# Peptides against a protein of PDB entry 4N78: the designs that were tried, part 252

Target 1, 186 residues: chain A of PDB entry 4N78
Amino acid sequence: HFQVICRLLGYQGIAVVMEELLKVVKSLLQGTILQYVKTLMEVMPKICRLPRHEYGSPGILEFFHHQLKDIVEYAELKTVCFQNLREVGNAILFCLLIEQSLSLEEVCDLLHAAPFQNILPRVHVKEGERLDAKMKRLESKYAPLHLVPLIERLGTPQQIAIAREGDLLTKERLCCGLSMFEVILT
Target 2, 155 residues: chain B of PDB entry 4N78
Amino acid sequence: MAELQMLLEEEIPGGRRALFDSYTNLERVADYCENNYIQSADKQRALEETKAYTTQSLASVAYLINTLANNVLQMLDIQASQLRRMESSINHISQTVDIHKEKVARREIGILTTNKNTSRTHKIIAPANLERPVRYIRKPIDYTILDDIGHGVKW

## One batch from the design tools (peptide; made by RFdiffusion4, then SolubleMPNN)

Design b2_p25_3_s3 (from b2_p25_3, 10 letters changed)
Fold by OpenDDE base, seed 5:
Structure b2_p25_3_s3 (fold): chain B 186 residues (1-186), chain C 155 residues (1-155), chain A 25 residues (1-25)
Amino acid sequence: as target 1 above (186 residues)
Amino acid sequence: as target 2 above (155 residues)
Amino acid sequence: DVAEEILEQYREENKELPVFKEGME
């Protein structure tokens, strides 16, 4: 599903969705969640010392239950705050999954484009063959597939310009060094 | 452009007119031949003259038709070439616009990105000595000890 | 391994990603 979403939205659509999600997350964090956190901080016991071990597990549990009674009984925490936190979590996960899906798509595109852009893998040399000879052979084999040089030789100036721009756009992908998710986490 | 205009405005209409005039002339020739044949004492000569006129007339018409047809074909070829040029121009514009849109989109998404800190994933060389995971035997917390403290509703 | 090598070449060639970064100026 996320792959389909990435394909449908493209860079622009993903950008818009991510921006809106960031706004929503910020709004939730700075609004409702912050207010609840402030309220919780106010009702939190100022001094919560670890009870003596002599009280045993039941006594310790009762102690903490008593200290946190007001917090546990705060009904709005479960109904509103946890829901908002879930929404934030879902938004973050959504962003992560979108980025991952986009990265996969970009990687696939790059892999498919590589032979046309003179990006060749290093051939595993079997014992006894010269690496240089194999690489030269590989380069020679794929040389006719180099799109930009081909168009530069056969195309009109306008076609050449378009081909160069297309080549640039094909090469430059987010997966090459950029992350959206890291921005969301800060 | 000038050639196409000449074909459309002068050559083709002119050819059509010529063909029409030729038709009229053919009728006149036919009438002449008919009358000549009827009035001539030498029917054989009249027939030969008719054949000659017919051949000439047919040749003339054939020439006019051929010329007109060639002009029409030339016109169509020029128009087809113009359409292809127009299509090419539109395609180039479309591609330019698409590239521009893509660049804008990339800039927009770029604002939402930061450089990946390639933390060199230090290959955590798993220490060779797999310390046997101390099976934390989770001693089942016997919660039965709490059974006596709860206000058991004596049914 | 082949894919990683190809990707690494793309990374090396496109370290600056100017098309994406031009908007941050």
Scores: peptide ipSAE 0.389, ipTM 0.801, DockQ to the pose 0.620
Fold by OpenDDE base, seed 2:
Structure b2_p25_3_s3 (fold): chain B 186 residues (1-186), chain C 155 residues (1-155), chain A 25 residues (1-25)
Amino acid sequence: as target 1 above (186 residues)
Amino acid sequence: as target 2 above (155 residues)
Amino acid sequence: DVAEEILEQYREENKELPVFKEGME
């Protein structure tokens, strides 16, 4: 599903969705969640010491229930605050999954474009084969597929300019060195 | 452009008119040949003259058709060339616009990105001294040690 | 007379046709 979303939205659509999600998250964090956190800090016991182990697990549990009674009885915490936290969590997960899906799509695009851009994979060398000879053969095999040199030889100046720009845009991808998710965490 | 205009406005219409006029003239020539053959005392001569006029007429029509056809073909070639140039121009503009849109989109998403911190993989220097695997000797838990601590009623 | 005039006109209009040069020989 996320791969389909990435393909449908493209860079621009993803950017818009991410920006809106960030706004929503910011609004939730600075608004409702912040208010609840402040309230919780006010009602939180100032001194909460570990009870003696002699009370056993049930006694310790009752102790903490008593200390946190005001927090547990705060109905809006469960219904509103936790829901908002869930929404924030879902937004973060959504952003992560979108970025991962986008990265996969970009890698696929790079791999598909590679033969046309003189980007050759490292070839596995079997015992007894010269790496250099194998690479030269591979280069010779794919040389006719190099789009930019072909257009530079046969095309008009305008076509050459477009081909170079297209080549650059094909090579430049977010997955090569950029992260959106790190911005979200920030 | 001037050549195409000349073909469209002068040469092709002129060729069509010439062909139409030729048709009318051929009908008159045919009538003449028929009457001449009927009225002539020398039927052989009249027939030979008719053959000559027929050959000439056919050659003329063939020439007119060929000229007209060539002009039409030339017109079509010029138009095809113009269409190809137009297509090339449209494609160029389209590609330029697409590249621009892509650049804009990339700038927009780029604002939402930071450089990936390539965590310098600290070379985990394997400690030189492989600590000998301490054989975990499972010492049986002697529970009798707890016998003295509990106020257990010795039944 | 009218037919001869038409034929003569037709010959004059078509004198430049290659087919007419071979027949006058």
Scores: peptide ipSAE 0.012, ipTM 0.687, DockQ to the pose 0.004
Fold by OpenDDE base, seed 1:
Structure b2_p25_3_s3 (fold): chain B 186 residues (1-186), chain C 155 residues (1-155), chain A 25 residues (1-25)
Amino acid sequence: as target 1 above (186 residues)
Amino acid sequence: as target 2 above (155 residues)
Amino acid sequence: DVAEEILEQYREENKELPVFKEGME
């Protein structure tokens, strides 16, 4: 599903969705969640002493239940605050999954473009074969597919310009060094 | 441009008019040949003259049709070339617009990105002094230290 | 001619380098 979303939205659509999600998350964090956290801090026991171990596990549990009674009984915490936290969590997960899916798509694009851009795959050299000979054969095999040099030789100035720009845009991808998810986490 | 205009405005219409005129002229020639044959005492000579006019008329019509056909073909070739040039221009514009849209999109998404911190795995420089693994002597946790902190019921 | 003019204007407006170059360095 996320792969399909990435393909349909492209960079522009993903950017718009991510911006809106960030706005929503910011609104939730600075608004409702912050308010509930402040309220919780006010009702939190100022002094929570450890009960004596002599009370055993049941007694200790009852002690903490009593100390946290006001928090546990706060109905709005369960209904509103936890729901907002769930929404924030879902937004984070959505961003992560979108970035992962986008990265996969970009890698596929780079791999498909590689033969046309003089990017040679790492050749596995079997024992006894010269790496140089294999690389030369590979270079010779893909040399006719180099798009930019081909257009530079045969194309109009306008075609050359477009080819160069297209080549650059193909090479420059987010997956090469950029992360959206890291921005969402700060 | 000038050649196409000349073909469209002068040569092709002129060729069509010439064919129409040739039709009317051929009718006159036919009438002449018929009358000449009827009135002539030498029917053989009249027939030979008619054959000559027929051959000439057929040749002239064939020439006019061929010329007109070639001009129409030339016109179509020029128009096809113009359409190809127009298509190329449209494609160039389309590609330029697409590249621009892509750049805009990349700027927008780029604002939402940061450089991947390649966590330089700081080589955990093992401290030179291998602090001898302090034998973790499990000292029994003396829980009596906590006896004074709790409000325990003094029995 | 109009198409070339539009393209030239577009080229002048978009001379800025692709955005991701700064992140690869």
Scores: peptide ipSAE 0.027, ipTM 0.711, DockQ to the pose 0.075; fails the geometry check
Fold by OpenDDE base, seed 3:
Structure b2_p25_3_s3 (fold): chain B 186 residues (1-186), chain C 155 residues (1-155), chain A 25 residues (1-25)
Amino acid sequence: as target 1 above (186 residues)
Amino acid sequence: as target 2 above (155 residues)
Amino acid sequence: DVAEEILEQYREENKELPVFKEGME
């Protein structure tokens, strides 16, 4: 699903969605969640000492239950605050998954474009074969596919310019060194 | 452009008119040849003359058709060339717009990106005081201690 | 007379048709 979303939205659509999600997250964090956190801080026991281990697990549980009774009984915490936290969590996960999916698509694009851009894969050299000879053969094989040089030889100045720009745009991808998710986390 | 205009406005219409006129003339020539043959005492001469006129007329019509056809073909070639040029121009504009849109999109998404932190091998600064890992002695949680919690009724 | 005139006009108008010269060579 995320791959389809990435393909459908493209860079612009993804950017818009991410921006809107960030706004929503910000609104949730600064609004409802913050208010609940403040309220919780007010009702939080000022002194909550660890009960002695001698009370056993049940006694410790009862102790904490009693100390946190007001928090546990706060109905709005369960219905509103946790829902908002879920929404924030979902937004974060969405962003992560979109970025991952986008990166995969970009890598695929790069791989598909590679033969046309004189980007050759590292050839596995079998024992006894000269790497250089194999690479030269590979270069020779794919030389006719080099788009930019081909257009530079045969194309109009306008075509050459477009080809160069296209080549650059093909090479420049987010997956090469950029992360959106890190920005979302900050 | 001038050539196309001449073809469209002058040569092709002119050729069509010439062909039409040729048709009417051929009918007149045919009538003449028929009458001449009937009236002539020397039928052989009249026949030869008719043959000559027929040959000439056919050649003329053939020429007119050929000329007209060539002019039409030339017109079509010019128009095809113009269309190809327009197509090329449109394609160029389209590509330029697409590239621009892509650049804009990339800038927009780029604002939402940061450089991937290459995992600088953070030197694990060993905390100086290795707090002795409190050997988590997994004391088996004796859950039996919980058995007494919640049973309200001691029988 | 009219037919002859038309034929003569036709001959004169068609004298310059190059198609006749190339076929006789």
Scores: peptide ipSAE 0.011, ipTM 0.687, DockQ to the pose 0.004

Design b2_p25_3_s4 (from b2_p25_3, 9 letters changed)
Fold by OpenDDE base, seed 2:
Structure b2_p25_3_s4 (fold): chain B 186 residues (1-186), chain C 155 residues (1-155), chain A 25 residues (1-25)
Amino acid sequence: as target 1 above (186 residues)
Amino acid sequence: as target 2 above (155 residues)
Amino acid sequence: SVAEEILEQYRELNKDLPLFQEGME
């Protein structure tokens, strides 16, 4: 589903969606969640000493539950704050999934474009074969597929310019060195 | 443009008119030949004259048709060439616009990105000294040492 | 993998990604 969304929206559509999600997340964090956190900090017990180990795990849990009873029972926290946190979480998850899907698509595009852009894998030379000879054979095999040089030889100046720009657009992808998700986390 | 205009406005209409006039003339010639054959005492001469007129008329019509056909074909070729040039121009403009839109989109999404900290995977410097696996000699834990401490309550 | 090598070559070619960075200035 996310792959389809990425294909349909393109870079522009994804950018718009991401910007809006960031705005929503920022609004939720700086607004309602911040207010609840401030309120919670005010009502938090100032001194929460670790209960004596003698009470065991259940006793310790009960102790903390008692100390935080007012907070846990705070109805607005459960209904509004947790819902907002859930929305933030969903937005972050959505951004992550979109970025992953976009990266996958870009990687696939680059892999398909590679033979046409003179990007060849290094041939694993088996023991005894000359690396140089295999590489030359590979280059010779794919040389006719190089699109830009082909158009430079056969095309009009306008076609050559368009081909060069298209080649650049094909080569430069976000997955090569940029991350959107890291921006969301800061 | 001037050649196409001349074909459309002068040559093709002129050829069509000429062909129509030739058709009307053929009818007159046919009537003349028929009357001449009926009235002529020398039927062989009249027949030869009819053959000559018919051949001349057919040749003239054939020439007019051929000329008109060639002019129409030339017109169509010029128009086809113009359409191809227009298509090429539109295609180039469209591609240029698409490239521009893509560049704008990339700039927009780029604002939302940061450089991936490619943490250079520290070359796991294989520690030079392969610490020889210290053969953990499993010394059998002699549990008999614990026999002295366990005052087993002989139920 | 062959794919990783190809991707690495693209990464090396696109270190600055100028088409995406022009918007940050």
Scores: peptide ipSAE 0.347, ipTM 0.759, DockQ to the pose 0.657
Fold by OpenDDE base, seed 3:
Structure b2_p25_3_s4 (fold): chain B 186 residues (1-186), chain C 155 residues (1-155), chain A 25 residues (1-25)
Amino acid sequence: as target 1 above (186 residues)
Amino acid sequence: as target 2 above (155 residues)
Amino acid sequence: SVAEEILEQYRELNKDLPLFQEGME
C-alpha cells in the first residue's frame, strides 16, 4: 500500500503529506500532550523511592500502581492524551513507512537505470581470467545502452538537453544520502 | 505551407472537377461513336475511329485519376509530416514541463531531509590474529536478484 | 551484493545531491 502511495504521490505529493503530518504532530505535541505532561509533572509524587527488590516484580508493580493511582485513574489521560499520543505515533510510523517505500522505489529505479548510465557492477573474475578483460567485455556489452552518449550522437540539441536532465534526475535520489525520517525525529 | 494550400484549394478540387467533366465527356464520346458507326458506310473506318477515341478518352481519364491520386497522397504526406512535427513539439514541451515540475518537487522534499549519518564503518580493528584470509570465493554475481525488482514485490 | 555495489556507486556520484539541497539555502 505504501509503495502504491509513493508511486501515486511522487516527490511532490510525499512532500506535501509529510509537511502536513509534521504540522499535525507539532500541534499535538505542543498542545494537548504538553499540557498533560505539565499537569502530570505537578501531580507526580515528589518522593518515589525504588521499592526494595525483595518485593518481586508484582510487588514493585503494585507499589508503583499505588503511588501513581491518581494519575492512572485520571480519565482524561486515558481518553484524550493517549489518543493524541496514538495519533502522533501513527503519523511517525506513516512517515517511516513512506520513506522506506520511497527508498525501495528509488533503489529499483537506480538498479534499472544503471546499465544505461554506465554503472556496472564489478564482475567476479573466475580463476585465470583477467579482471580488466572481463570489465572491458562488460563495458563493451553495455556500451550501446549508454543513453546520454547515444542521444548526443543521434539526437537534436533539445533531445540532448532533455536526456542530460533526465540522466541527472535519474541519478540523484534521496536514498543516496538523505533521510526524511531523521528530520521528523528531531 | 504554400504547397499544401495549393493542393487543398486548387489542385485537388480542380482535379475532381476535371475528372467529373471527363466523365461527362466520355458519355458524349460514346454516343458520338455509336451514332457514327450506325451512320457510316465504312464500318471498318468507323470502328477504328471509335477505338481511337475510346483509347484516347480512357487514357485521359486514367491520367486525371492518377494525377488526382498523387495530389491526394502528397497532401496526406504533408499533413502527416506536419502532425509529426507538432507531436514532436508538444512532446518536447511536455517533457520540459515534467522535468521542471520534478525539480521543484525535489527541492520541496529536500527541505524535509537531512544527511544520513553514514555510520563510520568503525575500522574493524583487525584482530591481531591474522586469521587466514578467508578465500573470498567470488561467487558469480547472481544478477537474478535484480529480476525481482521489476515485479511489484508486495511487501 | 550487486545491488549494494551499484547503490554505492550512485552514492559516490551523488555526494551532495544538489537537486535536493538547493532548497535549504
Scores: peptide ipSAE 0.347, ipTM 0.758, DockQ to the pose 0.673
Fold by OpenDDE base, seed 4:
Structure b2_p25_3_s4 (fold): chain B 186 residues (1-186), chain C 155 residues (1-155), chain A 25 residues (1-25)
Amino acid sequence: as target 1 above (186 residues)
Amino acid sequence: as target 2 above (155 residues)
Amino acid sequence: SVAEEILEQYRELNKDLPLFQEGME
């Protein structure tokens, strides 16, 4: 399960895996795939006119199959090029799924941390209730859970420093505004 | 530190030696009491003296055992306190190292990221209907959709 | 949703994500 992978690897492990996958993808794209694409471009019919609409969908499909018959029958394309394309596709999908899983985990962490970091949801005020009163009540309810202020009051200087760093690390997550997948697509 | 050293090097070994010596002394006292009882014309007096010596000897041994036990307990308490302090220090160092490692990891993964283009989220006008908090049904991510794309590696 | 609101608050707090960006310099 991708969630387990994300938990096991952490940020460091995910970074390493993503870097290696990017290298592999780049190597495949710039190497074998590029060579096949160049070769295919050379053998592609120079003029492929859109067949007349009168042939209908089946006729159009047959037309394109006929025009591309030599390309489709190219044995090396089926064995090597398509395999490499599948590998690239799998790598991309893997990266996407890792990022999604990581984002979900981070979101869950943030949601769990919110009460401890003085992040409170806006209370829907029903008609007749004062928003301010409800917010104050909510703040009062969760005030004892504010971890950093609590440690600042009761903890040693070292504990306070660690708590602040931990608070920062908890707050700053990739899901808050960063995407790895967009980098992979570029 | 000085107290622990004194307990380990002087008080506890000294107490153990004292107990050993007391055993030897008790044997001598027992022999003396037996001989005194046999030789004494006043058996009742000799018996009372034997009782007194026995009580005194038992009291002395009890005192030595109690003193030694207290010293051992004190030693253990000091050692436990030292271990707790060491544990606290190790934990602090460990946490500091973990934080540092995490920061390094974040920098490394950060180079692989770009800012999400916040498309102007059209103000999704929250439909006026307060949809009941839809129970977050944890829909298990169905990974079977990938079965047709890859070599069928069931992750 | 409550979750979205909480996430939005975190997003507002983390506009620059400096821990991740220090490597981009």
Scores: peptide ipSAE 0.348, ipTM 0.757, DockQ to the pose 0.653
Fold by OpenDDE base, seed 1:
Structure b2_p25_3_s4 (fold): chain B 186 residues (1-186), chain C 155 residues (1-155), chain A 25 residues (1-25)
Amino acid sequence: as target 1 above (186 residues)
Amino acid sequence: as target 2 above (155 residues)
Amino acid sequence: SVAEEILEQYRELNKDLPLFQEGME
């Protein structure tokens, strides 16, 4: 599903969605969640001394329940905070999944484009074969597929310009060095 | 452009008019041949003249039709070429717009990105001092000490 | 893998990714 969404939206659509999600997350964090956190901090016991070990496990548990009673009751009454946190979590997860799907698509595009852009894998030289000879053979095999040089030779000036721009757009991908998710985490 | 205009405005309409005039002339020739045959004492001569006029008229019509057909074909070829050029132009514009949109989109999404920190796998140098696992001897917590303090229901 | 090598070559070619960074100025 995310792959289809990425293909449908493209870079522009993904950017718009991500921007809106970031705005929503920011709004939730700075608004409702912050307010609840402040309120919770006010009701937290200032001095939570560890009860004496002499009270045993049940006594210690009751002590902590008593100390946290107001917090638990407040949290139960204001389920909105947890819902907002869930929304934030879902937004983060959504961003992660979109980025992963986009990266996979970009990688596939780059792999498919590689023969047309003179990006060749290093040939594993078996023992006794000259690396140079194999590389030359590989280059010769794929040389006719080099799109930009081909168009530069046969195309109109306009076609050449478009081909160069297209080549650049094909080569430069987010997966080559950029991350959206890291921005979201900061 | 000038050739197409000449074909559309002059050659093809002119050819159509010529063909129509030829049709009218054929009717006149036919009437003449019929009357000549009826009035002529030498029917064989009249027939030969009719054959000659008929052949000439048919040849003229055939020529006019062929010329008109060729002009129409030429017109269609020029128009097809113009359409191909227009298509190429539209495609070029479309591609240029798409490239521009893509560049804008990339700038927009780029604002939302940061450089991937290639976390150099810093070899977590295990701190040399392996803190000896303090064998936490789990002393069994004797819960029997709590038997005396609670309101335990004396079973 | 062959794929990783190809990706690395693209990474080397695209170190600055100018199409994505021009908006940060």
Scores: peptide ipSAE 0.351, ipTM 0.762, DockQ to the pose 0.565

